# Ledger of designs, part 1: peptides against a protein of PDB entry 5H65

All scores and structures are predictions.

Target 1, 294 residues: chain A of PDB entry 5H65
Amino acid sequence: QYLERTPLCAILKQKAPQQYRIRAKLRSYKPRRLFQSVKLHCPKCHLLQEVPHEGDLDIIFQDGATKTPDVKLQNTSLYDSKIWTTKNQKGRKVAVHFVKNNGILPLSNECLLLIEGGTLSEICKLSNKFNSVIPVRSGHEDLELLDLSAPFLIQGTIHHYGCKQCSSLRSIQNLNSLVDKTSWIPSSVAEALGIVPLQYVFVMTFTLDDGTGVLEAYLMDSDKFFQIPASEVLMDDDLQKSVDMIMDMFCPPGIKIDAYPWLECFIKSYNVTNGTDNQICYQIFDTTVAEDVI
Positions, changes and structure headers below are counted from each chain's first letter, unless a header gives other numbers.
Peptide ipSAE is a variant of ipSAE made for these designs: the mean of its two directions, with the distance scale d0 fixed at 1.0 Angstrom where the peptide's residues are scored. Compare it only between designs on the same protein; published cut-offs may not carry over.
The geometry check fails a fold that doesn't show the stated peptide or that is severely misdrawn somewhere.

## One batch from the design tools (peptide; made by RFdiffusion4, then SolubleMPNN; aimed at target 1 F35 V51 M220; its pose is not in this set)

Design b1_p21_2_s2
Fold by OpenDDE base, seed 1:
Structure b1_p21_2_s2 (fold): chain B 294 residues (1-294), chain A 21 residues (1-21)
Amino acid sequence: as target 1 above (294 residues)
Amino acid sequence: SAELQERQALVAESARLDDEP
């Protein structure tokens, strides 16, 4: 895919849709804070959602902890169950269900836990010792996913979310459809449970200036632009620092734009019509900047 | 089973869970 470099002044005069290769300086970008740039994107309805904060999750799990595990749903062919009654929290019931693979309990690093009544802290601790954790609740006839506002699957430090709009949740026994109950691939789990997985994406607006013109370009990317997964960046300080360094390199604070490095990227134009208003917008695509940093 | 008990112990330890008497 080769495109001739086009100056921004020429691009700004052309009709959409078109694709361009450009060389420009990053005059500014928004949002400035990294955590604000990480969103959840639905591949079906294309809605962008905020990543829930710890406080949001605390509330959800606290509410879940007020519910009592149904003893009738303990110990099925799919899982072995254990219930703890906490001493210091008004007798909070915590049920943990160990999912079996063909009737055999997997090793901890291969084992999926279903948890009722757990706090965020407890769940996070468990996700570091076991393969995966799914927050669940007791339904009428089966265990069910607790809440799509919370992760449907936690693996290590990665929280997997589902789209409320597009998902049609199925009960936990549908995990039986998985032949291999040791690897716990998020997409497979989601499919079994009727969940449309959300994708972590970086969402940013770049103001680009090549000296001939200025335009704003939209960036929505999961792992290509920074060569850093959006799904991991919020939970990894080193990755956060890396992204910050990249942005500071292209848009250094306290320095005049004349001294900024040049950014080479691909942009595509597209039409946006809102009533009588017609606007041409631009989006960055097929671009990585990691090579410019190292 | 011994295996289940081991997993349960790991949960209890990791999540700091204990049973009321």
Scores: peptide ipSAE 0.564, ipTM 0.922, DockQ to the pose 0.012
OpenDDE base, seeds 2, 3, 4, 5: peptide ipSAE 0.549, 0.549, 0.556, 0.546; ipTM 0.921, 0.921, 0.921, 0.920

## One batch from the design tools (peptide; made by RFdiffusion4, then SolubleMPNN; aimed at target 1 L107 K125 K129; its pose is not in this set)

Design b2_p20_8_s1
Fold by OpenDDE base, seed 1:
Structure b2_p20_8_s1 (fold): chain B 294 residues (1-294), chain A 20 residues (1-20)
Amino acid sequence: as target 1 above (294 residues)
Amino acid sequence: SEEDRLKQLEELALSTLTLE
């Protein structure tokens, strides 16, 4: 719908909730570092959580590698298995399970690997040679997802995470429910395994100034605002540079705000109550960054 | 053959793993 531009000074005087179209300059933003602005969001419980750091994942996979693969779980109708033992890594055992499609092993580019005892580095390398990788462990009667603190699916350079709170994990044999075992769509894999997939989102706070007033607006967006997927940005230097360039364009360092470009966006106001304290907050929505050309 | 396919996949995986 069409909205007239409203000056910030007028918005600041109005009750919430309302929607506005504004034209303002980005005085400042937080967090300043892109890595800190990318979060994982659960579409069910709506919790925001940090994307695990490489170090965090290393710990998880190191711990997983201390567990011995159960030889009884090898070679099912779903997958063919191979186990290796390291010589100089305290006898680390690595089990790789190649998932079959209707009893037939696919080509590597269509093949899902289930891996026990792999390191983060190994898993990442495998994900570049095979279609996808799922870190797993030997359960009581079946393979199970290793840990929801780690990716449940690594496809290319994308790490897919699940919500610990909302997921009810099912054993790996539930992948049998997938008719197509070649494309390995993350949402389908998640559904089969009882996982509520988390969504990558950009989370930022913008301080906006149009000369009449100043307000802070919250941004939570997956791929619309920057036209860059939050799910890919952390693993792609070029995308990171692009986001940085965009932010530098709107908020150039060492330059006076008078020289900043104008940002047009939509914001919505909403009420937040904390005890007896009532506050009106603002959120950016349905906005793709655009610079006013004057 | 299926056996050949498995061997190929195993070799590919092994080439990635830091195994001795």
Scores: peptide ipSAE 0.547, ipTM 0.938, DockQ to the pose 0.796
OpenDDE base, seeds 2, 3, 4, 5: peptide ipSAE 0.542, 0.545, 0.546, 0.544; ipTM 0.932, 0.939, 0.936, 0.936

Design b2_p20_8_s2
Fold by OpenDDE base, seed 2:
Structure b2_p20_8_s2 (fold): chain B 294 residues (1-294), chain A 20 residues (1-20)
Amino acid sequence: as target 1 above (294 residues)
Amino acid sequence: SEEERLKELEKLAESTLTLE
């Protein structure tokens, strides 16, 4: 478990795979913009995806709003329903389904909403007044998740996404299988609906220099490196500032690298083959910068 | 009652919707 510190010059000469403890300076990193570094990662197929932008979601929900809620699917044992028709907006119909807990409507802070025909703005506002929101559509026999390109669950300010490749969607009535219909744990909701949840991750490339050598190390981390959840950073200005401050601390603009602080971290090497080209790559792991600054 | 609870929830939901 314990690793002695190894200079980069020695690491660069060794075969992969191996694990190392290093002490180096962060010469540079990419991408420079925080929002560009936050991705969605599937734990099953390991595909990396971009976090959808607001504009992308607007389109999805606009399309969803062109569909009419099926009156036959209103008011089941699982939920009570209310439908509104807009005066304008081409007569957009909004159906909200209030999920019950064992036949009893819960308080708003424990209530899951299923919504048809809602806008992104409405859904986000609802998620701040209720426990959580699932965008849905009327299927043939049951409500179904609207689109995995949009969040399958919005809880507070967090958008939970699922993997299109690995998920096998089930109808909304499968929420009945949940024992706890008050907290609405995202992983439980995902499991009930056949969704493989995606994980928010920071994805960065660090150029590390310890004076003996230089190497690039890949960072893919959800919440350990910065001690800030990638799932929350995009929606929290203070967290964004914190990450920026950390990066500025390790890689301060306007000064020479000699004045940079030392970063102690763990890296692992691995082989990558692209055609006839063989390359050794490096990835940061099990590292928290707050604890490793020396 | 459930009816009363539903009315409360509906009112809360409606307050977020843009129905114009």
Scores: peptide ipSAE 0.692, ipTM 0.972, DockQ to the pose 0.866
OpenDDE base, seeds 1, 3, 4, 5: peptide ipSAE 0.690, 0.691, 0.691, 0.689; ipTM 0.972, 0.972, 0.972, 0.971

Design b2_p20_8_s3
Fold by OpenDDE base, seed 2:
Structure b2_p20_8_s3 (fold): chain B 294 residues (1-294), chain A 20 residues (1-20)
Amino acid sequence: as target 1 above (294 residues)
Amino acid sequence: SEKERLEELEKLAESTLTLE
């Protein structure tokens, strides 16, 4: 488990795969914008996806609102339903289904909402007043998840997404399989609905320089490197500032690299083949900058 | 009662919706 520090010049001459402990300065990094570094990663197919923007979600929910809730699907053993019709807005109908716990309606802070025809704004506001919200649509025989391009679960300020490739969606009645219908753990909800949840990750490329050599290392990390969850950073200004401060600390603008702090981290090398081209790449792993600053 | 709880939840939800 323990690794001795290896200079970059030595690493650059070695075959992959190997693991190293290094001490280097962060010469530069990309992307420079934080919002560009946050991605969604599937733990099964390993596809990286962009986090949908507000505009993308607006379109999805606008489209969903063009569909009429099926009255036959209202008020089941799983949920009690209420439907509203807007005065204008082309008579948009909004159906909200309050999920029950063993036939009993819970308090709002423990209540999961299923919503048809809601706008992004409404859904986000609802998620702050209730435990969580699932955007749904009326299927042929049951409510179904609206669209995996949108969050399958909004809990507080966190949008939970699922992998379209790896998920095999099941109808909403499968929530009955959950023993705990109060906390609404995202992973449990995902499992019940046949969703493979995506993981928020920071994705960056670091150019590292220890004076003996320079190499690029790939960072894909969810919450360890910055000790800040990637899942929360986009919705929290303070967390964004913290990440920016950390990056500015290691790579301060306006000063020479000689004055940069040293970063101690672990990197692993691996082989990548693209056609006839063979390349050794490097990835940062098991590193927390708060603990590794020297 | 469940009726009362439902009414409370509905009221809370309605307060969030833009129904105009």
Scores: peptide ipSAE 0.699, ipTM 0.973, DockQ to the pose 0.867
OpenDDE base, seeds 1, 3, 4, 5: peptide ipSAE 0.696, 0.696, 0.698, 0.697; ipTM 0.972, 0.972, 0.973, 0.972

Design b2_p20_8_s4
Fold by OpenDDE base, seed 2:
Structure b2_p20_8_s4 (fold): chain B 294 residues (1-294), chain A 20 residues (1-20)
Amino acid sequence: as target 1 above (294 residues)
Amino acid sequence: SEEERLKELTELAESTLTLE
């Protein structure tokens, strides 16, 4: 859909909602730290959440490790189980359940692990040796997801989170409903377990200036703007550097805005009511800047 | 066999665990 370029001064005078194509300079942006800009977004309730820190996860898994795996829940038609007891660590018990595909144990690269009592470090290491890992706990009648405050699925270096508000958790045996028990697609796993997956998003506020006016635009984007997945950036130093380079290119430190490159993007206006105050806000959409950098 | 596979998977998992 083609839109004519509109100067910011004209946009600022118009009612919402409308869509615009603009050409402006990125005067400034916030937050300045990349890690602060990555959030979790629920596609259903639209809440934004912080990505849990390592310390937060440590606490969750430490708490989980205080629980004893239920022997009665081991070795079902869905999984084969092994359990270890640590010599120290207050006798921490670790149970690992290897999920079977139609009664057959798969190769490690196709195997989903369910783990009770594991540490964050152990779980992360396991996720690099197996297809994926789900932290679980022993419920009354079945294994259950440990905690939605922690990842429901760790696949490689990606931590998949679910929305506490929108999810209606089901027991682990519901994984039986999956036709494909080899690839362990996160969305499929989530669906089977009644989880609404959260989406990693970049959340930033851009101050745009085209010489005719100044406008603040909100950016919430998962993978289009930078052509870098928000889901991967926190775990990849190279991707982090790439994002930083892009931002530095458009908003270079130490030089005047007159020397900044032009940014072309689409923005949409919308109305926001805060009490008695009505204001028009702007959001960037359908914009890719990475191609301009290359 | 499943037993052999389980053994392999178990050993792989065990190698990641801190059991002391």
Scores: peptide ipSAE 0.707, ipTM 0.974, DockQ to the pose 0.870
OpenDDE base, seeds 1, 3, 4, 5: peptide ipSAE 0.705, 0.706, 0.707, 0.706; ipTM 0.974, 0.974, 0.974, 0.974

## One batch from the design tools (peptide; made by RFdiffusion4; aimed at target 1 L34 M220)

Design b2_p29_7
Pose (drawn by RFdiffusion4):
Structure b2_p29_7 (pose): chain A 289 residues (1-273, 279-294), chain P 29 residues (1-29)
Amino acid sequence: QYLERTPLCAILKQKAPQQYRIRAKLRSYKPRRLFQSVKLHCPKCHLLQEVPHEGDLDIIFQDGATKTPDVKLQNTSLYDSKIWTTKNQKGRKVAVHFVKNNGILPLSNECLLLIEGGTLSEICKLSNKFNSVIPVRSGHEDLELLDLSAPFLIQGTIHHYGCKQCSSLRSIQNLNSLVDKTSWIPSSVAEALGIVPLQYVFVMTFTLDDGTGVLEAYLMDSDKFFQIPASEVLMDDDLQKSVDMIMDMFCPPGIKIDAYPWLECFIKSYNVTQICYQIFDTTVAEDVI
Amino acid sequence: EEEEEEEEEEEELEEAEEILEKKAKKEAE
């Protein structure tokens, strides 16, 4: 009834901060390599970070495999422990600690594992069969998180990361403070270990063109715009194909802008200290499937 | 030429990230 759209030439003549409903074509976008759009964002210090690569994580887990699990930290009231020996793996030993709920191991889909000396591949397989996995190492008096460079919790396809600057790391026995040992809410796990969780976000720069003007608008969201979780997309081939198709739909490579579909959205202007723009309250996924 | 274009794109992306960080810090105040 009162749906009206503001041309871009009118927006460029106005001061910030304001909000606009617009319709424009996506002339171009960055990143050209779409996997680089997935960033980690700390809600406490607002710092943006790259997600560690597989090679980075392999280095951490292989380095963890050189250390011997300490027998003194095995079989507590918090967890049962089991050590597996290996052959042709530089004498590697894998320790899996099964976390108990009131002195009783829960079902595998509610059971959290702590693992010393495991590979990324093994941790991912364990994450399918069990509730979740925390990579750990034998500290002086207690089990401790392997490294904040690696995920503090792998749950399903989500690798949860914490902020190195804002976190004050606590040892594993502090998991006793969790209300139960079956739900394993990632924020609750992070609080018990003194970790400030990082948030996954899609970060992209859109160049919008409606024929009256041109404008650069940022995309920064976790799951609204694509209806695809940023927290899952790097570990899910189907979700990656969906992002590829949506961006190929709005901005196909090689063909002209005349043939592109229109992008209906809101944008908000703001002062940085020059005026910048950002997409908000917008989803392409509700009308596109 | 392709490598230079990739380097320029990366610099632009880094600058965009710095702007977003500043915005988020301002909103938090």

